# Designs tried in a protein design run: peptides against a protein of PDB entry 2C5K. Part 19

Target 1, 91 residues: chain A of PDB entry 2C5K
Amino acid sequence: EDPFQQVVKDTKEQLNRINNYITRHNTAGDDDQEEEIQDILKDVEETIVDLDRSIIVMKRDENEDVSGREAQVKNIKQQLDALKLRFDRRI

## One batch from the design tools (peptide; aimed at target 1 V7 I37 D39)

Design b2_p19_3_s3 (made by RFdiffusion4, then SolubleMPNN; from b2_p19_3, 12 letters changed)
Fold by OpenDDE base, seed 1:
Structure b2_p19_3_s3 (fold): chain B 91 residues (1-91), chain A 19 residues (1-19)
Amino acid sequence: as target 1 above (91 residues)
Amino acid sequence: LVNKEEYKKKVEELRKATE
């Protein structure tokens, strides 16, 4: 499988697991899981940079249609932003 | 949560495939 698609899949799975955690923990906690979630969200942000870079290289060097991959990355960015908002709203 | 080390390896593979 293409590393791009594997990373997209794993990234969305990470965000979904965090979203499920927030559902079960509607108030901000003070445990190892809260810190791990913050670390994962930062890792996802950095992963998005790597995904975008791979698209730039594909477009520039291979002249391949990247519209589908751009849409996938856009979707991940939207999912990340929504999750950050939900995570930060907890009291 | 997802295995962080396996996730990092896959991200690294993507990076290596990118110029």
Scores: peptide ipSAE 0.351, ipTM 0.841, DockQ to the pose 0.803
OpenDDE base, seeds 2, 3, 4, 5: peptide ipSAE 0.341, 0.064, 0.083, 0.084; ipTM 0.838, 0.647, 0.659, 0.661; seed 3 fails the geometry check

Design b2_p19_3_s4 (made by RFdiffusion4, then SolubleMPNN; from b2_p19_3, 10 letters changed)
Fold by OpenDDE base, seed 3:
Structure b2_p19_3_s4 (fold): chain B 91 residues (1-91), chain A 19 residues (1-19)
Amino acid sequence: as target 1 above (91 residues)
Amino acid sequence: LVDKEKYKKKVEELRKATE
């Protein structure tokens, strides 16, 4: 499979798992899990940078239509932002 | 959560493809 699509898939799966965790844990508690989630969220942010870089290369060097991939990354960014909001507003 | 090593491997593959 295309590495870009695989990374997108894996990233969304990580975010979904975290979202489900927050649903089950609406208060900040299990410190080990909370720290792991924070680390994963930072890893996702770095992964988004890598995804954007790959799009820039495709757009510049290959002159491919990247609108679909840009939309996918935009969606991941929105998912990440929403998740971070849910995570941070917990007491 | 998802296997972190599997995830890292895919990210690395993407990085190499972008270089």
Scores: peptide ipSAE 0.192, ipTM 0.756, DockQ to the pose 0.836
OpenDDE base, seeds 1, 2, 4, 5: peptide ipSAE 0.183, 0.188, 0.191, 0.185; ipTM 0.748, 0.752, 0.754, 0.750

Design b2_p19_4 (made by RFdiffusion4)
Pose (drawn by RFdiffusion4):
Structure b2_p19_4 (pose): chain A 89 residues (1-28, 31-91), chain P 19 residues (1-19)
Amino acid sequence: EDPFQQVVKDTKEQLNRINNYITRHNTADDQEEEIQDILKDVEETIVDLDRSIIVMKRDENEDVSGREAQVKNIKQQLDALKLRFDRRI
Amino acid sequence: FDRTALKENREKLREATAS
């Protein structure tokens, strides 16, 4: 919807896509370099979401707690995925 | 893994944050 919500949706979808891939290919791969590149892009995307919250928090007419919770959720999804990726054997 | 929409929407977020 707003640019922040679109990026949150794209990020969760991106992470979910890689997660579904890892389930199917759980051995240690054609997409290895690609996954690393995308996960790094997602790390930097979360930094952008965080900066966006920092700026919006300066506006007293904004409650950023919902956005903060969304970012926290995405960080959790990324952390769980990184470990699954790292542990393919 | 196409991420074109993520890259485009990130620029929109940055422009919206700067404004």

Design b2_p19_4_s1 (made by RFdiffusion4, then SolubleMPNN; from b2_p19_4, 9 letters changed)
Fold by OpenDDE base, seed 5:
Structure b2_p19_4_s1 (fold): chain B 91 residues (1-91), chain A 19 residues (1-19)
Amino acid sequence: as target 1 above (91 residues)
Amino acid sequence: MDISSLRENRKKLIEATEK
């Protein structure tokens, strides 16, 4: 498996884990786990930048159809945004 | 939460992109 697909998989798994955490913790807490989640979300944002760069390079250097990869990144961005909304709306 | 896999594979992605 190429690095792109593995990163996509890993990213979605992290977001799913966080989403499950929020489901179990609908009230925001001020503990280490909440801070760790914020750190992971930042790592995911940086990862998305790297995914986008890889797509740009693939289009430039390999001239391959990247529509599928672009759709995958779009899906991750949507998942991230939805998760941020859930995370921030907790009281 | 363990994000080691993500970090390691992200590194591989960056390296592959720069190659």
Scores: peptide ipSAE 0.664, ipTM 0.935, DockQ to the pose 0.836
OpenDDE base, seeds 1, 2, 3, 4: peptide ipSAE 0.662, 0.663, 0.662, 0.664; ipTM 0.935, 0.935, 0.934, 0.935

Design b2_p19_4_s2 (made by RFdiffusion4, then SolubleMPNN; from b2_p19_4, 8 letters changed)
Fold by OpenDDE base, seed 2:
Structure b2_p19_4_s2 (fold): chain B 91 residues (1-91), chain A 19 residues (1-19)
Amino acid sequence: as target 1 above (91 residues)
Amino acid sequence: MDISSLKENVEKLRKATEA
């Protein structure tokens, strides 16, 4: 089992779910779901830290080419930033 | 939204990471 790839997949899926929610709720609300989304965004930020640490371990201990994994993490970071912008700009 | 699977997989990743 490769937990790195599974985490990447699950993270992107979660961000997509939030993105779809924002599309359906383009105005900021004051309900439990809005608060949950804020918490999930923080969890994703922490997940990215864990992904980066995993890459560092692979480079240090296994001397593997991690370029592909670094690109995946970069993509997730960009997706997160775009989603945070959409979330914060809602009226 | 259910994030249980994500949390479980993150924990698996953390256990495999020593940095």
Scores: peptide ipSAE 0.209, ipTM 0.774, DockQ to the pose 0.699
OpenDDE base, seeds 1, 3, 4, 5: peptide ipSAE 0.180, 0.183, 0.097, 0.109; ipTM 0.751, 0.756, 0.658, 0.672

Design b2_p19_4_s3 (made by RFdiffusion4, then SolubleMPNN; from b2_p19_4, 11 letters changed)
Fold by OpenDDE base, seed 2:
Structure b2_p19_4_s3 (fold): chain B 91 residues (1-91), chain A 19 residues (1-19)
Amino acid sequence: as target 1 above (91 residues)
Amino acid sequence: MDISSLRKNMEELRKATEA
């Protein structure tokens, strides 16, 4: 099992789920769901930090080629940023 | 939305990370 890839997959899945929710709920409402989404977004930010740390360790201690993993994390960051914009701009 | 799997896998990743 590769926990890095599993985390990447789960993170993208969560962001996609939130994105789909926003599509169905373009206006802010349902306070419980809004708070849950905010909590998930915070967790994703922390997840990205952990993913970056794991890459640093792999480069330092294992001398692995991490270019592919770095690209995956970059993609998640971009997805998160785009989602935050959609979430915050809802009327 | 259930994020239990994400949190579980995050913990596994943390354990595998030296830092």
Scores: peptide ipSAE 0.229, ipTM 0.798, DockQ to the pose 0.739
OpenDDE base, seeds 1, 3, 4, 5: peptide ipSAE 0.224, 0.219, 0.226, 0.121; ipTM 0.793, 0.795, 0.796, 0.683

Design b2_p19_4_s4 (made by RFdiffusion4, then SolubleMPNN; from b2_p19_4, 7 letters changed)
Fold by OpenDDE base, seed 2:
Structure b2_p19_4_s4 (fold): chain B 91 residues (1-91), chain A 19 residues (1-19)
Amino acid sequence: as target 1 above (91 residues)
Amino acid sequence: MDISSLKENRKKLLEATAA
């Protein structure tokens, strides 16, 4: 069991769920779900920091090739940024 | 939306990183 890969998987699944919500709710609302999504997005941002830290430690202490993991984190960051844009631009 | 699994696995990641 690799906790890094599990976190990556969980994070992407959460972003996908939010993306699907936005698709179903193209107009910004003022309900509990909207606030929850904002909180989750902040948690995802912090999760990305944790993923990056784990890569730094792996590179330093284990001297392993981390290119694959860096690419995964980059992909998550791009997904997050795109999602935030969709979320914020709703009227 | 339930993010319990994410939180738990994130904890495991932090523990592994600290080890």
Scores: peptide ipSAE 0.501, ipTM 0.899, DockQ to the pose 0.828
OpenDDE base, seeds 1, 3, 4, 5: peptide ipSAE 0.497, 0.498, 0.496, 0.495; ipTM 0.898, 0.898, 0.897, 0.897

Design b2_p19_5 (made by RFdiffusion4)
Pose (drawn by RFdiffusion4):
Structure b2_p19_5 (pose): chain A 89 residues (1-28, 31-91), chain P 19 residues (1-19)
Amino acid sequence: EDPFQQVVKDTKEQLNRINNYITRHNTADDQEEEIQDILKDVEETIVDLDRSIIVMKRDENEDVSGREAQVKNIKQQLDALKLRFDRRI
Amino acid sequence: DDVLKERHEHMQERLEEFP
């Protein structure tokens, strides 16, 4: 919807796609470099979401707690995925 | 907002290319 919500949705979808891929290919791969590139781009995307929250928080008419919870959720999803990726054997 | 719009466009391209 707003640019922030779109990126949140794209990030969760992007992480979910990789997660579904890893379930199907759980051995250590054609997409290895590609996954690393995308996960790094997701790390930098989260930095952008965080910076966006920092600026919006300066506006006293904005409650950023919902957006903070979303970013926290995406960071959890990323952390769980990175470990699954790292542990393919 | 402009940065998040550009980010959104960039991520859509990646989503189309990844299996």

Design b2_p19_5_s1 (made by RFdiffusion4, then SolubleMPNN; from b2_p19_5, 10 letters changed)
Fold by OpenDDE base, seed 5:
Structure b2_p19_5_s1 (fold): chain B 91 residues (1-91), chain A 19 residues (1-19)
Amino acid sequence: as target 1 above (91 residues)
Amino acid sequence: SERLKELSKKMQEKLKKFP
């Protein structure tokens, strides 16, 4: 499998798991899972940067059509932003 | 790329740790 697609898949799965956790825990907690979520969200942000860089390289060095990949990364960014908002707004 | 392969591995490891 294309490593880019594998990273996208794994990232979305992780975000979905966090989203499900927030659904079950809609009040802010002070436990190990809350800290782990914060760590994972930071790692996802770093992963998105790396995905964007890979797209730049593909467009520059390989002259590939990257419109589909750009749409995938945009979708992940939107999912991340929505999740961060849900996470931070919990009482 | 090797970098993306490594990132995928890291994400998979996190998936194992977080329910």
Scores: peptide ipSAE 0.147, ipTM 0.771, DockQ to the pose 0.921
OpenDDE base, seeds 1, 2, 3, 4: peptide ipSAE 0.141, 0.146, 0.140, 0.146; ipTM 0.767, 0.770, 0.766, 0.770

Design b2_p19_5_s2 (made by RFdiffusion4, then SolubleMPNN; from b2_p19_5, 11 letters changed)
Fold by OpenDDE base, seed 5:
Parts: structure tokens; C-alpha cells; sequence
Structure b2_p19_5_s2 (fold): chain B 91 residues (1-91), chain A 19 residues (1-19)
């Protein structure tokens, strides 16, 4: 199993689960789940940094075509940004 | 990458909080 693809898969699954939670809880609350979501979103941001570093290493050291992986990371970034927007816009 | 594997494991643990 490619660790890069595993992380991409797990990250997207996490973002999807949070998105579903926000759909069910479209009003901001003060419960522990709100703080947990914020922590997970921060972890996803750090994960994206790790994925980008991995791509840089592949392009530099392995001289591989990384366009596909760059597109995957871009997609995750867009998903994260959309989710953060939904999360922050809740009343 | 060992770092990515570790990151994946951490994310899997977080997933358990939002089944």
C-alpha cells in the first residue's frame, strides 16, 4: 500500500464525516464535539503540509511525475477550505 | 514514508470519534 494514497484516503474520509456532522449540526454549539472538529481540521492542515513535502521530495529526489499527486492535494485543500467555511458560518 | 504512516494512524484514531 502506498502511504501517500492511504493518507489521502483517510483525510478525505475524515473531512466527509465532519461535513456530515455539520449538516446535522448547522448551529454552532459549545459541546466537546465542536472543539474536536477544530482539532481535526488543524490535524488535516498539518497532514496537507506533510503531503506537500512528500511531493517535493518525489519531484526532487525521484524525478517522478507528481502532477497527479499535486491534483489530489489540491482537491483536499479545496475540500478543507469549503468545510472550514461551513464550520465558521454557523450561527 | 514513516511520517505519513504515522499521520494516517492518527487520522484513523480521530475517525473513531465521528463514526
Amino acid sequence: as target 1 above (91 residues)
Amino acid sequence: SEELKKRSEKLKEKLKKFP
Scores: peptide ipSAE 0.172, ipTM 0.783, DockQ to the pose 0.844
OpenDDE base, seeds 1, 2, 3, 4: peptide ipSAE 0.171, 0.121, 0.117, 0.170; ipTM 0.781, 0.725, 0.723, 0.783

Design b2_p19_5_s3 (made by RFdiffusion4, then SolubleMPNN; from b2_p19_5, 11 letters changed)
Fold by OpenDDE base, seed 3:
Structure b2_p19_5_s3 (fold): chain B 91 residues (1-91), chain A 19 residues (1-19)
Amino acid sequence: as target 1 above (91 residues)
Amino acid sequence: SERLKELSKKMKEKLKKFP
């Protein structure tokens, strides 16, 4: 499989896992798991930056149609933003 | 969660293989 697509898939899976955790833990805790989730969210943000950079290179240097990949990254960003909102709104 | 950390690691490794 295309590494780009695999990263997209893995990123969405990771976000879903965190989302499920938040569902089970609707109040903010003060444990190692909460900190770990914060770290993973930052890793996801970094991954998205890397994905965007790869798209920029493909668009500039290879002149490929990247609209599909841009849409995928946009979707991940929206998923991340929604998840961060849920995470931060917990009391 | 070891699973989440593993996924993050895998993601980074896969990006290295991405041109």
Scores: peptide ipSAE 0.141, ipTM 0.742, DockQ to the pose 0.074
OpenDDE base, seeds 1, 2, 4, 5: peptide ipSAE 0.103, 0.105, 0.104, 0.140; ipTM 0.718, 0.721, 0.720, 0.741

Design b2_p19_5_s4 (made by RFdiffusion4, then SolubleMPNN; from b2_p19_5, 11 letters changed)
Fold by OpenDDE base, seed 2:
Structure b2_p19_5_s4 (fold): chain B 91 residues (1-91), chain A 19 residues (1-19)
Amino acid sequence: as target 1 above (91 residues)
Amino acid sequence: SERLKKISEEMREKLKKFP
């Protein structure tokens, strides 16, 4: 399997899980779980950076069409941003 | 959760397989 696609899939699944958590916990808590989610969101940001880097490498070294992959990463970024907004707006 | 952290690590390991 294409590891790029697998990472994209896993990233979206992880964001969905966090989104579901926020739905169940729509008020900000003070427990360790809230801090853990914050850390995971940072990890997702770093993963997105790695995905972007992989696209750069593919364009440079393989000269392949990466438009589809760029669109996928853009979608993940949008999902992350929306999730961050939901997370931060909780009281 | 521990599961979410594991997924994150697995994602990073998969990225190492990229050219």
Scores: peptide ipSAE 0.131, ipTM 0.733, DockQ to the pose 0.072
OpenDDE base, seeds 1, 3, 4, 5: peptide ipSAE 0.073, 0.119, 0.076, 0.075; ipTM 0.683, 0.727, 0.688, 0.689

Design b2_p19_6 (made by RFdiffusion4)
Pose (drawn by RFdiffusion4):
Structure b2_p19_6 (pose): chain A 89 residues (1-28, 31-91), chain P 19 residues (1-19)
Amino acid sequence: EDPFQQVVKDTKEQLNRINNYITRHNTADDQEEEIQDILKDVEETIVDLDRSIIVMKRDENEDVSGREAQVKNIKQQLDALKLRFDRRI
Amino acid sequence: DDVLRERHELTQERLEEFP
């Protein structure tokens, strides 16, 4: 919807895609370099979501707690995924 | 907002290319 919500949705979907891929290919791969590139782009995307929250928090007419919770959720999804990726054997 | 729109566009391109 707003640019922030769209990026949150894209990120979750991008992480979910890789997660589904890893389930199907759980051995250590054609997409290895690609996954590393995408995960790094996602790390930087989260930094951008965080900066966006920092700026919006300066506006006293904005409650950023919902957006903070979304970013926290995305970080959790990324952390769980990175470990699954790292542990393919 | 512009940075988040550019991120959205880039992510859409990546989503089309990744299996």

Design b2_p19_6_s1 (made by RFdiffusion4, then SolubleMPNN; from b2_p19_6, 10 letters changed)
Fold by OpenDDE base, seed 2:
Structure b2_p19_6_s1 (fold): chain B 91 residues (1-91), chain A 19 residues (1-19)
Amino acid sequence: as target 1 above (91 residues)
Amino acid sequence: SKVLEERSKKLKEKLEKFP
């Protein structure tokens, strides 16, 4: 599989798992995994940066149509933002 | 991309934290 698509898949899966965890632990004091979640969210943010960079390289060096990949990254960013909102709103 | 491959590995390593 293309490394880009693999990373997209892995990122979506990680965000989904955290989202599901938050659903089961929807209060800040309900678990002791907040630090781990924060670390993963940071990793996701850095992963998104690398995905964007790879798209820039594709445009520049390979002159390929990247619209589909840009849409995928946009979707991941939206998923991340939604997850951050849920995480921050836990009481 | 080696960078993306490493990112994939890192993310997969963390999956076990939240099954």
Scores: peptide ipSAE 0.319, ipTM 0.846, DockQ to the pose 0.825
OpenDDE base, seeds 1, 3, 4, 5: peptide ipSAE 0.312, 0.312, 0.315, 0.310; ipTM 0.843, 0.842, 0.843, 0.842

Design b2_p19_6_s2 (made by RFdiffusion4, then SolubleMPNN; from b2_p19_6, 11 letters changed)
Fold by OpenDDE base, seed 2:
Structure b2_p19_6_s2 (fold): chain B 91 residues (1-91), chain A 19 residues (1-19)
Amino acid sequence: as target 1 above (91 residues)
Amino acid sequence: SEVLKERSKKLKEKLKKFP
């Protein structure tokens, strides 16, 4: 599988799992998972940067149509933002 | 992309903490 698509898939899966966790734990807790979630969200942000850079390289060096990949990254960003909102709004 | 491959590996490891 293409590394870009693999990362997209893995990122979406990670965000989904965190979202499911928040659903089961809809109040802020003091467990170790809370800190781990914050770490993962940071990793996802960095991953998005890497994905965007990959797209830039594809446009520049390979001159490929990247519209589909840009849409995928946009979707991940939206999912991340929604998850952050849920995470931060917990009491 | 080697960067993306490594990122994928990292994410997969993190996934294990939230089965």
Scores: peptide ipSAE 0.236, ipTM 0.819, DockQ to the pose 0.860
OpenDDE base, seeds 1, 3, 4, 5: peptide ipSAE 0.223, 0.134, 0.234, 0.227; ipTM 0.812, 0.736, 0.818, 0.815

Design b2_p19_6_s3 (made by RFdiffusion4, then SolubleMPNN; from b2_p19_6, 11 letters changed)
Fold by OpenDDE base, seed 4:
Structure b2_p19_6_s3 (fold): chain B 91 residues (1-91), chain A 19 residues (1-19)
Amino acid sequence: as target 1 above (91 residues)
Amino acid sequence: SKILEERSKELQEKLKQFP
């Protein structure tokens, strides 16, 4: 098992689920799901921090090529930013 | 990485809960 790849996969899947929810709920609600989305987005932000830290450690300690992992994290950040924009624009 | 393994578990739990 590669924990890094598993976390990346799980994170992207969660963001996709939220994106699908927003598609079905294009107006901001006041229910438990809206609060859950906020919690998940916060968890994703913290997860990205952990992913970045793991890359830093790998570069420092293992001296391995991390370009692929950096690209994956960049993609997740872009997905998160786009999703946050969609979520926040709803009224 | 222990921290990433724990993160994966947390996210998996949320995936099960969120519709």
Scores: peptide ipSAE 0.211, ipTM 0.805, DockQ to the pose 0.885
OpenDDE base, seeds 1, 2, 3, 5: peptide ipSAE 0.193, 0.208, 0.101, 0.196; ipTM 0.796, 0.803, 0.700, 0.796

Design b2_p19_6_s4 (made by RFdiffusion4, then SolubleMPNN; from b2_p19_6, 12 letters changed)
Fold by OpenDDE base, seed 5:
Parts: structure tokens; C-alpha cells; sequence
Structure b2_p19_6_s4 (fold): chain B 91 residues (1-91), chain A 19 residues (1-19)
């Protein structure tokens, strides 16, 4: 199993689960789940940094075509940004 | 990458909080 693809898969699954939670809880609350979501979103941001570093290493050291992986990371970034927007816009 | 594997494991643990 490619660790890069595993992380991409797990990250997207996490973002999807949070998105579903926000759909069910479209009003901001003060419960522990709100703080947990914020922590997970921060972890996803750090994960994206790790994925980008991995791509840089592949392009530099392995001289591989990384366009596909760059597109995957871009997609995750867009998903994260959309989710953060939904999360922050809740009343 | 060992770092990515570790990151994946951490994310899997977080997933358990939002089944």
C-alpha cells in the first residue's frame, strides 16, 4: 500500500464525516464535539503540509511525475477550505 | 514514508470519534 494514497484516503474520509456532522449540526454549539472538529481540521492542515513535502521530495529526489499527486492535494485543500467555511458560518 | 504512516494512524484514531 502506498502511504501517500492511504493518507489521502483517510483525510478525505475524515473531512466527509465532519461535513456530515455539520449538516446535522448547522448551529454552532459549545459541546466537546465542536472543539474536536477544530482539532481535526488543524490535524488535516498539518497532514496537507506533510503531503506537500512528500511531493517535493518525489519531484526532487525521484524525478517522478507528481502532477497527479499535486491534483489530489489540491482537491483536499479545496475540500478543507469549503468545510472550514461551513464550520465558521454557523450561527 | 514513516511520517505519513504515522499521520494516517492518527487520522484513523480521530475517525473513531465521528463514526
Amino acid sequence: as target 1 above (91 residues)
Amino acid sequence: SEELKKRSEKLKEKLKKFP
Scores: peptide ipSAE 0.172, ipTM 0.783, DockQ to the pose 0.814
OpenDDE base, seeds 1, 2, 3, 4: peptide ipSAE 0.171, 0.121, 0.117, 0.170; ipTM 0.781, 0.725, 0.723, 0.783

Design b2_p19_7 (made by RFdiffusion4)
Pose (drawn by RFdiffusion4):
Structure b2_p19_7 (pose): chain A 89 residues (1-28, 31-91), chain P 19 residues (1-19)
Amino acid sequence: EDPFQQVVKDTKEQLNRINNYITRHNTADDQEEEIQDILKDVEETIVDLDRSIIVMKRDENEDVSGREAQVKNIKQQLDALKLRFDRRI
Amino acid sequence: FDTTELHTNREKLRTATNT
């Protein structure tokens, strides 16, 4: 919807796509470099979401707690995925 | 893994944050 919500949706979807891939290819791979690149791009995308929240929080007419919760959720999804990726054997 | 839309929406987010 708004640019923030679109990026949140894209990020969750991107992470979910890699997660589904790892389930199918759980051995240590054609997509290895590609996954690393995308995960790094997702780390930097979360920094952008955080900065966006920082600026919006300066506006007293904005409650960023919903956005903060969404970013926290994405970080959890990313952390769980990174470990699954790292542990392919 | 196509990320084109994510990169496009990120630029939109950065523009919106800076405005």

Design b2_p19_7_s1 (made by RFdiffusion4, then SolubleMPNN; from b2_p19_7, 10 letters changed)
Fold by OpenDDE base, seed 2:
Structure b2_p19_7_s1 (fold): chain B 91 residues (1-91), chain A 19 residues (1-19)
Amino acid sequence: as target 1 above (91 residues)
Amino acid sequence: MDISRLRENLEKLRKATEA
C-alpha cells in the first residue's frame, strides 16, 4: 500500500463528506457537527502540508517523477478552497 | 464523520517520509 495515495483518497473522502453535509445543512448551525467540520478542515490543511513535504522528499532524495502526485495535491487544495467558501458563506 | 483513519494514514505517511 502506498501511504501517499491512501492519504489522498481519505482526504478527498472527508472533503466529500463535508460537502454533502453542507448540501443538507445550507444554513449554518450551532451543533457539534459544525465544530467538527471546522476541525476537519484544519486537519486537511495540515494533511496537505505533509503531502507536499513527502513530494519534496521524493523529488530530492529519490529523484522520482512527482508530476502526478503534485497534480493530486493541487486538486485537493482546490477542493478544500471551494469547500471553505461554501462553508463560510452559509447564513 | 470519523477522521481516525485519516489521522492514522497520515501518521503512516509521515513515518514513510522520515525513513
Scores: peptide ipSAE 0.095, ipTM 0.667, DockQ to the pose 0.850
OpenDDE base, seeds 1, 3, 4, 5: peptide ipSAE 0.083, 0.084, 0.081, 0.092; ipTM 0.654, 0.652, 0.653, 0.669

Design b2_p19_7_s2 (made by RFdiffusion4, then SolubleMPNN; from b2_p19_7, 12 letters changed)
Fold by OpenDDE base, seed 2:
Structure b2_p19_7_s2 (fold): chain B 91 residues (1-91), chain A 19 residues (1-19)
Amino acid sequence: as target 1 above (91 residues)
Amino acid sequence: MDISRLRENRKKLIEETEK
């Protein structure tokens, strides 16, 4: 499996884990897990930047259809935004 | 929630992008 697809998979898994955590912890906590989640969300944001860069390079160097990859990244961005909203709305 | 795998594969992605 190519690195792009693996990173997409890993990213979605992380977001799903956080989403499941929020479901079990629908009120904001003060433990180390909450801080770790914030760190992971930042890492995911940076990962999305790397995914986008890889697509740009692929378009430039290989000139092949990247629509599928762009759709995957878009989906991750939407998942991230939804997760952030759930996370931040907790009290 | 171990993010180590993501970080490792992200590193590989960056390496592939830069080559």
Scores: peptide ipSAE 0.675, ipTM 0.939, DockQ to the pose 0.877
OpenDDE base, seeds 1, 3, 4, 5: peptide ipSAE 0.674, 0.672, 0.672, 0.674; ipTM 0.939, 0.939, 0.939, 0.939

Design b2_p19_7_s3 (made by RFdiffusion4, then SolubleMPNN; from b2_p19_7, 11 letters changed)
Fold by OpenDDE base, seed 3:
Formats: structure tokens, sequence, C-alpha cells
Structure b2_p19_7_s3 (fold): chain B 91 residues (1-91), chain A 19 residues (1-19)
């Protein structure tokens, strides 16, 4: 098991779940699910920080190519930003 | 999926990198 890849997978799954929620709830609500989504988004942001830090450590090893992992984190960041935009723009 | 599992995996990641 590669813990980096598992974290990436789990993070993407969380973001996808939120995206699906937004699709079904196009208007901002005031329920427990809305608050939970805010908490998850914050956790994802912190997760990305930890992923980046892990890459920095790996990058110091001259024998390791981290370009693939950097691309994965970049993709997650883009997904997060897009999701935040959708979430915040709801009427 | 449980966010607690995500946090646990992050812990494993940090331990694996010794950082």
Amino acid sequence: as target 1 above (91 residues)
Amino acid sequence: MDISSLRENLKKLREATES
C-alpha cells in the first residue's frame, strides 16, 4: 500500500461526494450537511498541505521522480478550487 | 468514506516519510 496514493484517492472521493451534493442542492441551505461540507473542505485544504510537504521531502532524494505526484496534487487543488466556486456561488 | 480514515492515512504518510 502506498499511503500517498491512498490519501489522493480518498481526497478525490470526498471532493466528488461534495460535488454530487452541490448538484442536488443548487441553493445554499442551512442544514447539518452544509456545515459538514465546510468542515470537509477545510480538512481537504490541510490534506493538500501535508501532501505538498511529503513531496518536498521526497524531492530531496535525487533518485526519486516526483513529477507524477506533483501533478496529482495540482489536480486535487484544481478540483478543490472549482468545487469551492460552485459551493459559494449557490443562491 | 470516513474522514477519520483519511486522517489515519495522512498519519501513515507522515510516518512513511519520517516527516
Scores: peptide ipSAE 0.114, ipTM 0.694, DockQ to the pose 0.717
OpenDDE base, seeds 1, 2, 4, 5: peptide ipSAE 0.085, 0.083, 0.079, 0.078; ipTM 0.652, 0.653, 0.648, 0.647; seed 5 fails the geometry check

Design b2_p19_7_s4 (made by RFdiffusion4, then SolubleMPNN; from b2_p19_7, 10 letters changed)
Fold by OpenDDE base, seed 2:
Structure b2_p19_7_s4 (fold): chain B 91 residues (1-91), chain A 19 residues (1-19)
Amino acid sequence: as target 1 above (91 residues)
Amino acid sequence: MDISKLRENLEKLRKATEE
């Protein structure tokens, strides 16, 4: 499996883990786990930036059809945005 | 939560992008 697909897979897995955590912890807290989630979300944001950059390179340098990969990144962005809303709406 | 694998794969992706 190429690095792009592996990153996509792992990113979605992390977001799913956080989503599950929120489900079990629907009240915002101020502990190590909450801070870790915030850090992970930040890392995911940077990951998405790198994924987008890799797509640009593939499209430009390798002249590859990147439509499928663009759709994957779009899906991750949507998942991240939804998760952020859930995370921030907790009281 | 363990994000070590994610970070590792990100590094791999970065290297691949530089090629």
Scores: peptide ipSAE 0.096, ipTM 0.661, DockQ to the pose 0.804
OpenDDE base, seeds 1, 3, 4, 5: peptide ipSAE 0.076, 0.096, 0.083, 0.093; ipTM 0.642, 0.657, 0.648, 0.656

Design b2_p19_8 (made by RFdiffusion4)
Pose (drawn by RFdiffusion4):
Structure b2_p19_8 (pose): chain A 89 residues (1-28, 31-91), chain P 19 residues (1-19)
Amino acid sequence: EDPFQQVVKDTKEQLNRINNYITRHNTADDQEEEIQDILKDVEETIVDLDRSIIVMKRDENEDVSGREAQVKNIKQQLDALKLRFDRRI
Amino acid sequence: TLEERHELNQERLSEFDED
């Protein structure tokens, strides 16, 4: 919807797509470099979401707690995924 | 911008094969 919500949705979807891939290919791979590149891009995307929250928080007419919760959720999804990726054997 | 980020993410989503 707004640019922030779109990126949140894209990020969750991007992490979910890699997660589904890893379930199907749980051995240690054609997509290895690609996954690393995308996960790094996701790390930097979360930094952008955080910066966006920092700026919006300066506006007293904005409650960023919902956005903060969304970013926290995405960080959790990324952390769970990185471990699954790292542990393919 | 978050709009440019969204465009880039859409390109990446269209190129990644989850199968």

